# Peptides against a protein of PDB entry 2KNC: the designs that were tried, part 30

Target 1, 74 residues: chain A of PDB entry 2KNC
Amino acid sequence: KGPDILVVLLSVMGAILLIGLAALLIWKLLITIHDRKEFAKFEEERARAKWDTANNPLYKEATSTFTNITYRGT

## One batch from the design tools (peptide; made by RFdiffusion4, then SolubleMPNN)

Design b2_p15_2_s4 (from b2_p15_2, 8 letters changed)
Fold by OpenDDE base, seed 4:
Structure b2_p15_2_s4 (fold): chain B 74 residues (1-74), chain A 15 residues (1-15)
Amino acid sequence: as target 1 above (74 residues)
Amino acid sequence: ELLLLIILLGLLLGL
């Protein structure tokens, strides 16, 4: 019995679809891992930058609180 | 990213 031509065609089509799906899943997984690592690094750098800014003697807070000593509330 | 996914899916469906 020669290979059933229909079984061969369906097996090739199924193999192409499975390879394509596997490639998409691998690609999505690699991107998701990359983006999570980059985001974690970015949040760590932002956390460090807040600590470094708090210790920077040149950092002037954008908020200046002045007490108006002349304000006698009537 | 989404564009590459569409192109790759189109290539897999056109083969």
Scores: peptide ipSAE 0.038, ipTM 0.654, DockQ to the pose 0.047
Fold by OpenDDE base, seed 5:
Structure b2_p15_2_s4 (fold): chain B 74 residues (1-74), chain A 15 residues (1-15)
Amino acid sequence: as target 1 above (74 residues)
Amino acid sequence: ELLLLIILLGLLLGL
């Protein structure tokens, strides 16, 4: 019995679909890993910038706390 | 990103 031509055609179509799906999954995985690494780097740089601002001798806090020495809370 | 997926899909359909 020669190979059933329909079985060969369906197997080739199935193989092409599986290769295409695998390529899309690999691509989506690479993008997702890239975006997560870039976001993690951005959050780390933001955290460092907050610490560097605390050590900046030119940083004046926008909030001036005036201690009113005359405020005796009744 | 989306453009590269369209190109890859176009390549897969043209093969």
Scores: peptide ipSAE 0.039, ipTM 0.659, DockQ to the pose 0.046
Fold by OpenDDE base, seed 2:
Structure b2_p15_2_s4 (fold): chain B 74 residues (1-74), chain A 15 residues (1-15)
Amino acid sequence: as target 1 above (74 residues)
Amino acid sequence: ELLLLIILLGLLLGL
């Protein structure tokens, strides 16, 4: 029985669709991994900058604590 | 990103 031309055509179409879907999944996976790595790096750099600022003796907190001398906690 | 996916899908459907 020679290869059924319809079975060959359907198998080729199915293979093209599977390759296309696999390429899209790989592409989406690579982008998602890239973005997560870039975001993680950005948050690490931001955390490091916050630690450096907290250890900077020239950093004056924008919050001035005024002790209200008249506040007798009832 | 979504635009590249649409272009790639359009290319795959136009082939």
Scores: peptide ipSAE 0.041, ipTM 0.657, DockQ to the pose 0.043
Fold by OpenDDE base, seed 3:
Structure b2_p15_2_s4 (fold): chain B 74 residues (1-74), chain A 15 residues (1-15)
Amino acid sequence: as target 1 above (74 residues)
Amino acid sequence: ELLLLIILLGLLLGL
């Protein structure tokens, strides 16, 4: 008995749907990995930019400690 | 991303 034509058609349709679903899952996974890597790089660059701001010679701390040279502690 | 997903879904439904 040759393969039932209906079984062959359903098998081909099922295979196409499974390939399409697998491709969508792979695509979503690749995007999710890409976005996480890009966000991690952005946060690293933002962290580095904050460290570079601390070494900026134009950054004047809002708090200046003035030693009063006239204060002789009795 | 969303536009590419819609195009890919449209291509899969048009097959």
Scores: peptide ipSAE 0.040, ipTM 0.656, DockQ to the pose 0.050

Design b2_p15_3_s1 (from b2_p15_3, 13 letters changed)
Fold by OpenDDE base, seed 5:
Order: structure tokens, then C-alpha cells, then sequence
Structure b2_p15_3_s1 (fold): chain B 74 residues (1-74), chain A 15 residues (1-15)
């Protein structure tokens, strides 16, 4: 059976679209995994910076909790 | 591997 030109054209176009879509999905997946690792590192560095600030003897917390002894919660 | 599979598929579609 001679090549159906329409079948050949549609199959080639479909293959290009599927390969392109697959490449974009793989690329997005790799970026998402990379960004999650970088974000985890950033949160670890931020946590360390907070600990270093909390251990600074010159750091006075801006908020002081006062327990109102008169408040009996009635 | 992918271009070989694609080339083989194209030859089968053209035969």
C-alpha cells in the first residue's frame, strides 16, 4: 500500500509535538527538583542565621511577654 | 537510540 501522505504528515507532526511536550515536562520536573533542593538549603541557612541571632548576648527580643496576674480568664 | 527508532518508524510508514 503506497504511503498515505496524510498519515505520514500527521504522524510526524504528532511525534514532534509529543517529543516537545515530553522534553518540556522533563525540563520542568528537573527545575522543580532543583528549586526544592535550593529552597531547603535556603531554609537551613535562614534557620542557622536565626540561631546565631538568638545566641547573640547583645540581642534583646523586641517582644516581651507580660503575664497579667490580674487576668483570671472569667 | 531515539533517532534510530524514529527513522525506522518513518521507513515503515513510507513502505
Amino acid sequence: as target 1 above (74 residues)
Amino acid sequence: LLPLLLGKLLLELLS
Scores: peptide ipSAE 0.070, ipTM 0.736, DockQ to the pose 0.156
Fold by OpenDDE base, seed 4:
Structure b2_p15_3_s1 (fold): chain B 74 residues (1-74), chain A 15 residues (1-15)
Amino acid sequence: as target 1 above (74 residues)
Amino acid sequence: LLPLLLGKLLLELLS
């Protein structure tokens, strides 16, 4: 049987679409892995900076709690 | 491996 031109064309089109989709999925996966690693590093650096700030004797908290000792709660 | 499988498939379709 001679090659069915329709079968050949549809198979080639399907193969191109599958290769394209696979390439996009691999690309998205690589970006996602990269972004997760970079985000993890950023959160670690932020946690260190927060720790360093908390231990800085020059850091004054923006909030002060004042207890009014004269408030009798009438 | 993938190009070999595709090549084999193409040969089967053209045969």
Scores: peptide ipSAE 0.070, ipTM 0.735, DockQ to the pose 0.153
Fold by OpenDDE base, seed 2:
Structure b2_p15_3_s1 (fold): chain B 74 residues (1-74), chain A 15 residues (1-15)
Amino acid sequence: as target 1 above (74 residues)
Amino acid sequence: LLPLLLGKLLLELLS
């Protein structure tokens, strides 16, 4: 039996689609891993900065609380 | 590796 041209064409089309899909999945996976690693580093740095700020005796909160003596809580 | 596998598959389908 000579080569079935239809089988060859369908197999090539299927292979191209599978390669394209695999490439997109790999690309998405790499980006997702990269972004999660970068975000994890950012959150670690933010956590360190918060701890350092909490231990800094020169840190003054940007907010001041004033007690309104006329507020009766009604 | 992928182009070699595809080439081998194509040769096998064309034989």
Scores: peptide ipSAE 0.073, ipTM 0.741, DockQ to the pose 0.117
Fold by OpenDDE base, seed 3:
Structure b2_p15_3_s1 (fold): chain B 74 residues (1-74), chain A 15 residues (1-15)
Amino acid sequence: as target 1 above (74 residues)
Amino acid sequence: LLPLLLGKLLLELLS
């Protein structure tokens, strides 16, 4: 029995679509992993910069806490 | 590997 031309055509079309979809998914996955790693490094550097600023003797906090010694807490 | 699997599948469909 010769190959069913319709089955061959549909299988080739299906294979091309699956390969294209798989390639797009792999591409998106690689970008997403790359971006998350870069973002994680950026957040680590930002966290480190915040800690370094907190230890900077020249840093004046924008918020001053005044303890009112006359507040009886009634 | 993927093109080899496709080639094998095509040979099975054409046999």
Scores: peptide ipSAE 0.073, ipTM 0.738, DockQ to the pose 0.184

Design b2_p15_3_s3 (from b2_p15_3, 12 letters changed)
Fold by OpenDDE base, seed 3:
Structure b2_p15_3_s3 (fold): chain B 74 residues (1-74), chain A 15 residues (1-15)
Amino acid sequence: as target 1 above (74 residues)
Amino acid sequence: LLPLLLLLLALKAIL
């Protein structure tokens, strides 16, 4: 009994569909992992930039406390 | 990988 030509055609078509679907799932997974890693790096760099802003030598606090050396509290 | 392996086994069983 030769292979049923219909079963062979359906198996090959199912093959191509499964390979195509698997390739799309792998591609989507790789992009999703890449984007999450890039976003995590961006948030880490943004966090570091906020910490460096606290030590910015160009930042003059709008409020300077002057100790008046002549103020003897009565 | 598993569905591809099952497919190759099915193809081998049909041919």
Scores: peptide ipSAE 0.043, ipTM 0.665, DockQ to the pose 0.123
Fold by OpenDDE base, seed 4:
Structure b2_p15_3_s3 (fold): chain B 74 residues (1-74), chain A 15 residues (1-15)
Amino acid sequence: as target 1 above (74 residues)
Amino acid sequence: LLPLLLLLLALKAIL
């Protein structure tokens, strides 16, 4: 029996859809891996920058504690 | 794995 033309057409359509879906999944996977690596690097750089800022001798704390030496607690 | 199995079944149905 020659290949049923309907089976050939449906198989070609199915193959195109599967290739398209596979390409989209690979693309999404590559982006997701890239973004996770970039985000991990960004959080590491941010953690380092926070540590460097905490040790910056030019950083003046916004909180100044004034001891009132004239406060005699009555 | 599922789409690959379906593709192999389709190829077997054509041949």
Scores: peptide ipSAE 0.038, ipTM 0.650, DockQ to the pose 0.183
Fold by OpenDDE base, seed 5:
Structure b2_p15_3_s3 (fold): chain B 74 residues (1-74), chain A 15 residues (1-15)
Amino acid sequence: as target 1 above (74 residues)
Amino acid sequence: LLPLLLLLLALKAIL
């Protein structure tokens, strides 16, 4: 029996769909890995900047604690 | 490359 034209057509259509889906999944995976690495780097840099601000000798705390010398806590 | 090779093998098995 010659190749069933319907089986050939359905196999080619199925293969095109599978290749297209695989390409989209690979593309989405690459973007997701890139974005996760960039976000992790950003959060690390933000965490470091917070620690560097705590160690900055020029950082004056915005909170001025005035000790009221007249407050005798009874 | 791999899915294309599998497609060519499938076509060769059907033809």
Scores: peptide ipSAE 0.043, ipTM 0.673, DockQ to the pose 0.197
Fold by OpenDDE base, seed 1:
Structure b2_p15_3_s3 (fold): chain B 74 residues (1-74), chain A 15 residues (1-15)
Amino acid sequence: as target 1 above (74 residues)
Amino acid sequence: LLPLLLLLLALKAIL
């Protein structure tokens, strides 16, 4: 019995769909890994920038703590 | 691995 033309057609269509889906899954996985690495780098750079902001001579703290020397806690 | 297994299953269905 020659190869069933319907089985050959369905197998080729199924193979194309599976290759396409596999390529999309690999692409999505690569992007997701890239974005996680870039986000981790961004949060590290943002953490470093917060430490440098404490030494910015232009940064005036919005809160000045005045010690009230007349507050003897009675 | 999964697409290769499906390809082998398809080949087995043709043969």
Scores: peptide ipSAE 0.039, ipTM 0.662, DockQ to the pose 0.170

Design b2_p15_3_s4 (from b2_p15_3, 11 letters changed)
Fold by OpenDDE base, seed 4:
Parts: structure tokens; C-alpha cells; sequence
Structure b2_p15_3_s4 (fold): chain B 74 residues (1-74), chain A 15 residues (1-15)
């Protein structure tokens, strides 16, 4: 019995859809792995930059504490 | 792995 032409057509359509879905999943996986590695690198560089800024003698803290010596609490 | 196994089984029935 030759292959039913309808079964062949449906199998080819199913194969194309599965290949397309597999390609999209692989693409999404590659991007997700890339973005996680880049984000981890960015957070490491940002952590180092905070340490370097904290050790910079030219860094002026935005918060200045002044003691009001004239404040006699009643 | 499952869709590949199903595809190989379907191909075996088609030949």
C-alpha cells in the first residue's frame, strides 16, 4: 500500500511546525543564557565601581551631618 | 527526545 498522500502531507506539515518551534526554543534559550551572563557581568562591574567610589578620596557624600551646638534642648 | 521518538515511529509506519 503506497503511503496515503494525506498522511504524507500532514506529516510534512507537522515536521515543519516542530522544526520551527524547536528553532524558536533554541533561539530563546541562547538569548536567555546570553542575557543572564551579561547581567551577571554588569552587576559584578557595578559592585566593583561602588567599592572604587567608596575608596575615592574625591567622593563627597551627599549626606553631611552637622551638630547644632546652639541647640539647648529645653 | 519524546517528539523525536514519535517522529521516528511515525516515519517507520510511513515507509
Amino acid sequence: as target 1 above (74 residues)
Amino acid sequence: LLPLLVGLLALKELL
Scores: peptide ipSAE 0.040, ipTM 0.674, DockQ to the pose 0.202
Fold by OpenDDE base, seed 3:
Structure b2_p15_3_s4 (fold): chain B 74 residues (1-74), chain A 15 residues (1-15)
Amino acid sequence: as target 1 above (74 residues)
Amino acid sequence: LLPLLVGLLALKELL
């Protein structure tokens, strides 16, 4: 008995759908991994930029402690 | 790989 043409057609359609779904899942996974890596780099660069701001010689602290040399605490 | 191999085996039995 030759293969039922309907079973062959449904199996080919099912295979194409499964390949398409697998390709979409792989694509979504690759994008998700890429975006997470890019975001992690961005947060690392932002963290480094915060540390460099603390060592910036142009940064004047808003609070300057002036030692008043004329203040003899009596 | 396993589901692809099973699919190829099923296709071989079908054809």
Scores: peptide ipSAE 0.043, ipTM 0.683, DockQ to the pose 0.135
Fold by OpenDDE base, seed 1:
Structure b2_p15_3_s4 (fold): chain B 74 residues (1-74), chain A 15 residues (1-15)
Amino acid sequence: as target 1 above (74 residues)
Amino acid sequence: LLPLLVGLLALKELL
């Protein structure tokens, strides 16, 4: 029985599609892992920069809280 | 090696 030309054609097409989909899934997974690592690094650097800013003698808080000593809540 | 073996087995069943 010669190879069924239709079965050969469909199997080759299916293999190409599966390889293409697998490559796209691997690529998306690698990007997603990279972006999560980069985002974690960015949030660490942002947290560090916030601490460094709090120790800067030129930093003025945008909000000053004044306690009104004359406010006895009735 | 494993994907090559699976591919050769699949080709053997197809031919």
Scores: peptide ipSAE 0.039, ipTM 0.668, DockQ to the pose 0.177
Fold by OpenDDE base, seed 5:
Structure b2_p15_3_s4 (fold): chain B 74 residues (1-74), chain A 15 residues (1-15)
Amino acid sequence: as target 1 above (74 residues)
Amino acid sequence: LLPLLVGLLALKELL
């Protein structure tokens, strides 16, 4: 019996769909791994910057509390 | 490599 042309067409269509789906899954996985690694580095750098600010002897708090000695709250 | 070999075997059984 020669190859059933319908079975050949359906098998080729199925193979193309599976290859396309596999390529999309690999692409989505690579992006997701990249974004998670970049976000983790950003949160680590923010955490380090907060600790470095606490240990910097040159850090002047931007908040100058002027105690107005003339403010007698009535 | 393995899925390509399985695909070629399946194509040989189909054709």
Scores: peptide ipSAE 0.039, ipTM 0.670, DockQ to the pose 0.107

Design b2_p15_4_s1 (from b2_p15_4, 12 letters changed)
Fold by OpenDDE base, seed 1:
Structure b2_p15_4_s1 (fold): chain B 74 residues (1-74), chain A 15 residues (1-15)
Amino acid sequence: as target 1 above (74 residues)
Amino acid sequence: LLLALLKLLELLEKL
């Protein structure tokens, strides 16, 4: 009668710990999947924004090389 | 999880 009660108590405690650990693993998995989807969307939006910046006809490079066609070097 | 609950049930039935 004594050892059986201890085994029941330890089994119930072990089950509660396993349920808690499983809940944490599921929570972490859901967050990790969410964050990867959001990050993939963010990288796609950033890649699109970079392509739009590369094709922006208003983007003048800060260095305009003026070749003076009238400069005949003496 | 389900397998752990089944094993717990089997352990309780043995007691």
Scores: peptide ipSAE 0.034, ipTM 0.631, DockQ to the pose 0.231
Fold by OpenDDE base, seed 3:
Structure b2_p15_4_s1 (fold): chain B 74 residues (1-74), chain A 15 residues (1-15)
Amino acid sequence: as target 1 above (74 residues)
Amino acid sequence: LLLALLKLLELLEKL
């Protein structure tokens, strides 16, 4: 007695669904790994740009914090 | 995944 035709059909349908789901999971995993690497690179470049700006002798921060030495917080 | 493919092949061979 070969396997019931219904068992074969359900197994093929289940296999197609599992392959499709596995492909989507692999795709999502690859994108997630790519995006994390790109984001880490972007944050490193942004950190470097901040350091380069802070070390630029021509860059004066628009905001200067002056400690008012005459402000005795009473 | 691989185990499911092997079980599917074994099921197809029983056809």
Scores: peptide ipSAE 0.032, ipTM 0.622, DockQ to the pose 0.285
Fold by OpenDDE base, seed 4:
Structure b2_p15_4_s1 (fold): chain B 74 residues (1-74), chain A 15 residues (1-15)
Amino acid sequence: as target 1 above (74 residues)
Amino acid sequence: LLLALLKLLELLEKL
C-alpha cells in the first residue's frame, strides 16, 4: 500500500512551513545579534564622548560658588 | 522542533 497521497502532501506542506519558520527565526536572531552589537558600540562611543566633555576646558559647570570675603555676619 | 524533524525523516524513509 503506497503512502497515502494526503500524508505526503501534508508532510511536504509541513516541511515548507517549518523551513520558512526556521529561516524567519535565523533572520530575527541575526538582526537581534547585530542590533545588540551596534548598541554596545553606541554606548561605548557615548561613554567616550562623556569623558571628552568632562575634560573639555570650554565646559564650565553652570554652578559657580563665590565666597564673599566682605560678608561680616553681624 | 527536533521531534518533528525526526518524524519527517522517518516518513521520508517510508517513501
Scores: peptide ipSAE 0.030, ipTM 0.603, DockQ to the pose 0.211
Fold by OpenDDE base, seed 5:
Structure b2_p15_4_s1 (fold): chain B 74 residues (1-74), chain A 15 residues (1-15)
Amino acid sequence: as target 1 above (74 residues)
Amino acid sequence: LLLALLKLLELLEKL
């Protein structure tokens, strides 16, 4: 019996859709892995820059809290 | 994907 032309057409359409979906999933996976690695490096560098600023003895806080010992609120 | 292609081939051979 020759292959049912409808079954062949549906199988080819299904194969094209599955290949397209697989390509989109691979593409999304590659981007997601790339972006997570880049974002993790950026957050690590930002964290290091914050720690280096906090430990830099040249960083004088612009806010000096002077406790005025003579301020007895009358 | 590969398993789906193999199953598709087996289906085509049965027809």
Scores: peptide ipSAE 0.031, ipTM 0.612, DockQ to the pose 0.248

Design b2_p15_4_s2 (from b2_p15_4, 12 letters changed)
Fold by OpenDDE base, seed 1:
Structure b2_p15_4_s2 (fold): chain B 74 residues (1-74), chain A 15 residues (1-15)
Amino acid sequence: as target 1 above (74 residues)
Amino acid sequence: LLLALLELQKLLEEL
């Protein structure tokens, strides 16, 4: 009385499905870690670019507020 | 993974 050939086939199919699922989870984990590292690097580069723009003497803000100190509101 | 391979080997030896 060998083990039910059906139990062996179902166990092999289950093992293949579990390996496939594990590979997908590892792949998703690697992408998620990569994307978080790349996003952190992008936000650091963006913060540096914003700092460099704030210190650029050629950068004129598009909005110049002229306070007319001579305007005595009557 | 290793446990699943060991269980698969056990099922193949029972065959």
Scores: peptide ipSAE 0.051, ipTM 0.705, DockQ to the pose 0.242
Fold by OpenDDE base, seed 2:
Structure b2_p15_4_s2 (fold): chain B 74 residues (1-74), chain A 15 residues (1-15)
Amino acid sequence: as target 1 above (74 residues)
Amino acid sequence: LLLALLELQKLLEEL
């Protein structure tokens, strides 16, 4: 007695669906890992650029405190 | 997955 043609068809359909689902899950996992690594690198580069701006000799503090010796507060 | 592929191969060999 050969296998029921219906069992073979359902098994082939099930295998195709499982392969398709596995491929989508692997693809999503690879993208998610890639994006997390790239985002972490971007946040590190942004943090470094902020530190480099703070230590940049061209950065003038927006606030300078001058003691006005001639200002007698009336 | 590999077990399911081996079972599928057996079913195809019996066909």
Scores: peptide ipSAE 0.050, ipTM 0.702, DockQ to the pose 0.198
Fold by OpenDDE base, seed 5:
Structure b2_p15_4_s2 (fold): chain B 74 residues (1-74), chain A 15 residues (1-15)
Amino acid sequence: as target 1 above (74 residues)
Amino acid sequence: LLLALLELQKLLEEL
């Protein structure tokens, strides 16, 4: 008694679906790892640029708060 | 996956 043709058809269909799902999972995993590494590098470079600006003695803040000692609010 | 392919091969050999 050969295996029921229906069992073979269902097994082939199941195998194709599993291969397709595995390929999508691998693809999503590769993208997610790539994007996380690139984003982490971008945030590190942004953090370094902020620290370099804060430690640069040539950086004059565009907003100088002058305490006007002569402002006695009448 | 590999196990399912081996089972599928076995089913095809029984055909």
Scores: peptide ipSAE 0.051, ipTM 0.706, DockQ to the pose 0.215
Fold by OpenDDE base, seed 3:
Structure b2_p15_4_s2 (fold): chain B 74 residues (1-74), chain A 15 residues (1-15)
Amino acid sequence: as target 1 above (74 residues)
Amino acid sequence: LLLALLELQKLLEEL
């Protein structure tokens, strides 16, 4: 008695679906790992750029905090 | 995945 043709068809369909899903999960995982590494590098470069800007004596912050000496917060 | 491939191979060998 060969395997039931229906069992073979369902097993092949199930295998194709599982392979397709596994390929999509691997692809998404690779992209997610890549994007996290690139984002971490970007945040590190942005942090370095802030340090370089803070050490540049020609850089004037666009926002100056003035303490109003006349503001007695009661 | 690997187990499902081995089961599929076993089903194909039984044909």
Scores: peptide ipSAE 0.047, ipTM 0.694, DockQ to the pose 0.288

Design b2_p15_4_s3 (from b2_p15_4, 12 letters changed)
Fold by OpenDDE base, seed 5:
Structure b2_p15_4_s3 (fold): chain B 74 residues (1-74), chain A 15 residues (1-15)
Amino acid sequence: as target 1 above (74 residues)
Amino acid sequence: LLLALLLLQLLLEQL
């Protein structure tokens, strides 16, 4: 019995769609893993830069709390 | 992969 031409056509179309979907999923997965690793490094470097700024003895906070000795709240 | 093998088997059963 010759192959049902309709089943062959539907199977080929289904295979093409599945290969295309699999390729898109692999591509998205690779990008997502790459971007998460890069973002994690960026946040780690940003965290380190904040710690280095806090430990820098040259960094004087721009906020000097002057206790105004003349402010006797009446 | 498994679905592609199943489709290949179905194709071979029709030949």
Scores: peptide ipSAE 0.049, ipTM 0.677, DockQ to the pose 0.238
Fold by OpenDDE base, seed 2:
Structure b2_p15_4_s3 (fold): chain B 74 residues (1-74), chain A 15 residues (1-15)
Amino acid sequence: as target 1 above (74 residues)
Amino acid sequence: LLLALLLLQLLLEQL
């Protein structure tokens, strides 16, 4: 039976839509993996910056401990 | 993927 022109047209349209959706899903997956890697790198750099801040000679602890030299605890 | 293969098979069967 010769090709049903309607079946051929609908199959080609369906194939184009599926390729388009697959391309969008692959693109979204690549972005999501990229963003997770970049976020993990950012949190690692932020963690390192906190360690460097703890060793920063310009960092003064907000807590001043005044030792009363006359306090002999009983 | 499976749907695309089924559509390709259907297209080949019509040819």
Scores: peptide ipSAE 0.050, ipTM 0.685, DockQ to the pose 0.204
Fold by OpenDDE base, seed 1:
Parts: sequence; structure tokens; C-alpha cells
Structure b2_p15_4_s3 (fold): chain B 74 residues (1-74), chain A 15 residues (1-15)
Amino acid sequence: as target 1 above (74 residues)
Amino acid sequence: LLLALLLLQLLLEQL
């Protein structure tokens, strides 16, 4: 009995769907890897910017505690 | 990928 034409058609359709799904998975994987690398760089740059702010000698904390050296508590 | 190769093999076996 020759190849069941219905089985051949369904298998070709299934193969096309699987190729399409594989392409979408590869695309999603590439984006996810790209976004993770970009986010890691952004966090590193933000961490460096925080270190530069913490070491900025011009940054005075809004809270200056003045210890009055002349306050002899009675 | 492996499933697509298996389906291609099954298709070739039906020819």
C-alpha cells in the first residue's frame, strides 16, 4: 500500500510547526541571554556609580552630628 | 530538533 497521503501531509505540517517552534525557542533564548548580559552590565555600572557617590568628598550626609566638646553635662 | 529528525526518519520509512 503506497504511503498514506494523509500521514505524509500531517507529518510535513508537524515538521513545519516544530521548525517554527524551534525558531521561536532559539529567538527567546537569544533575547534572554542578551537581556541578562545587558542587565548585568547595567547593575555593574550602577554599582560603580554608587561607589563614586560614596567616595565623593563633596557628598555631605544630610545628618551632621555636632558633638559639642564644651558640653559638660551637669 | 531530535523530534524533528525522528519525524523525518519516520516519514522516510513510510516512503
Scores: peptide ipSAE 0.050, ipTM 0.683, DockQ to the pose 0.204
Fold by OpenDDE base, seed 4:
Structure b2_p15_4_s3 (fold): chain B 74 residues (1-74), chain A 15 residues (1-15)
Amino acid sequence: as target 1 above (74 residues)
Amino acid sequence: LLLALLLLQLLLEQL
Protein backbone atom coordinates (compact mmCIF):
# COMPACT_ATOMS: atom_id res chain seq x y z
CA LYS B 1 0.00 0.00 0.00
CA GLY B 2 1.44 3.42 -0.86
CA PRO B 3 2.86 5.51 2.01
CA ASP B 4 0.16 6.73 4.40
CA ILE B 5 0.32 10.50 3.80
CA LEU B 6 -0.64 11.13 7.46
CA VAL B 7 2.23 8.91 8.72
CA VAL B 8 4.67 10.70 6.38
CA LEU B 9 3.50 14.18 7.51
CA LEU B 10 3.60 13.25 11.24
CA SER B 11 7.06 11.63 10.83
CA VAL B 12 8.47 14.73 9.08
CA MET B 13 6.97 17.04 11.75
CA GLY B 14 8.33 14.77 14.51
CA ALA B 15 11.79 14.68 12.86
CA ILE B 16 11.90 18.52 12.60
CA LEU B 17 10.87 18.87 16.28
CA LEU B 18 13.49 16.28 17.36
CA ILE B 19 16.26 17.98 15.33
CA GLY B 20 15.27 21.36 16.83
CA LEU B 21 15.22 19.93 20.37
CA ALA B 22 18.57 18.15 19.81
CA ALA B 23 20.14 21.40 18.51
CA LEU B 24 18.86 23.31 21.60
CA LEU B 25 20.20 20.59 23.94
CA ILE B 26 23.62 20.62 22.21
CA TRP B 27 23.68 24.44 22.35
CA LYS B 28 22.75 24.46 26.07
CA LEU B 29 25.36 21.77 26.78
CA LEU B 30 28.11 23.74 24.97
CA ILE B 31 27.19 26.96 26.85
CA THR B 32 27.06 25.09 30.19
CA ILE B 33 30.52 23.54 29.58
CA HIS B 34 31.91 26.91 28.45
CA ASP B 35 30.47 28.79 31.47
CA ARG B 36 31.78 26.13 33.90
CA LYS B 37 35.29 26.35 32.38
CA GLU B 38 35.25 30.17 32.36
CA PHE B 39 33.98 30.30 35.97
CA ALA B 40 36.63 27.79 37.13
CA LYS B 41 39.32 29.86 35.33
CA PHE B 42 37.99 33.08 36.90
CA GLU B 43 38.07 31.53 40.42
CA GLU B 44 41.63 30.25 39.80
CA GLU B 45 42.76 33.68 38.51
CA ARG B 46 41.10 35.36 41.52
CA ALA B 47 42.82 32.93 43.90
CA ARG B 48 46.19 33.55 42.14
CA ALA B 49 45.62 37.34 42.20
CA LYS B 50 45.06 37.13 46.00
CA TRP B 51 48.35 35.22 46.42
CA ASP B 52 50.18 37.55 43.99
CA THR B 53 48.84 40.61 45.89
CA ALA B 54 50.15 39.13 49.15
CA ASN B 55 53.59 38.65 47.53
CA ASN B 56 53.57 41.89 45.50
CA PRO B 57 56.49 44.05 46.80
CA LEU B 58 54.57 47.14 45.57
CA TYR B 59 51.52 46.27 47.72
CA LYS B 60 51.28 48.61 50.70
CA GLU B 61 48.90 47.43 53.38
CA ALA B 62 46.16 49.97 54.09
CA THR B 63 47.07 49.68 57.80
CA SER B 64 50.40 51.17 58.83
CA THR B 65 51.49 50.45 62.40
CA PHE B 66 53.57 53.27 63.88
CA THR B 67 55.40 52.73 67.16
CA ASN B 68 55.16 55.98 69.10
CA ILE B 69 58.77 56.42 70.35
CA THR B 70 57.67 59.35 72.59
CA TYR B 71 55.19 57.19 74.54
CA ARG B 72 56.80 56.98 77.97
CA GLY B 73 54.07 55.21 79.84
CA THR B 74 53.94 56.86 83.09
CA LEU A 1 18.23 9.93 18.41
CA LEU A 2 16.64 6.47 18.96
CA LEU A 3 13.14 7.90 18.39
CA ALA A 4 14.31 9.59 15.16
CA LEU A 5 15.79 6.27 13.95
CA LEU A 6 12.53 4.47 14.85
CA LEU A 7 10.48 7.08 12.94
CA LEU A 8 12.84 6.78 9.95
CA GLN A 9 12.47 2.99 10.06
CA LEU A 10 8.67 3.29 10.27
CA LEU A 11 8.73 5.68 7.27
CA LEU A 12 10.86 3.23 5.26
CA GLU A 13 8.49 0.33 6.15
CA GLN A 14 5.53 2.37 4.80
CA LEU A 15 7.31 3.00 1.45
Scores: peptide ipSAE 0.049, ipTM 0.682, DockQ to the pose 0.259

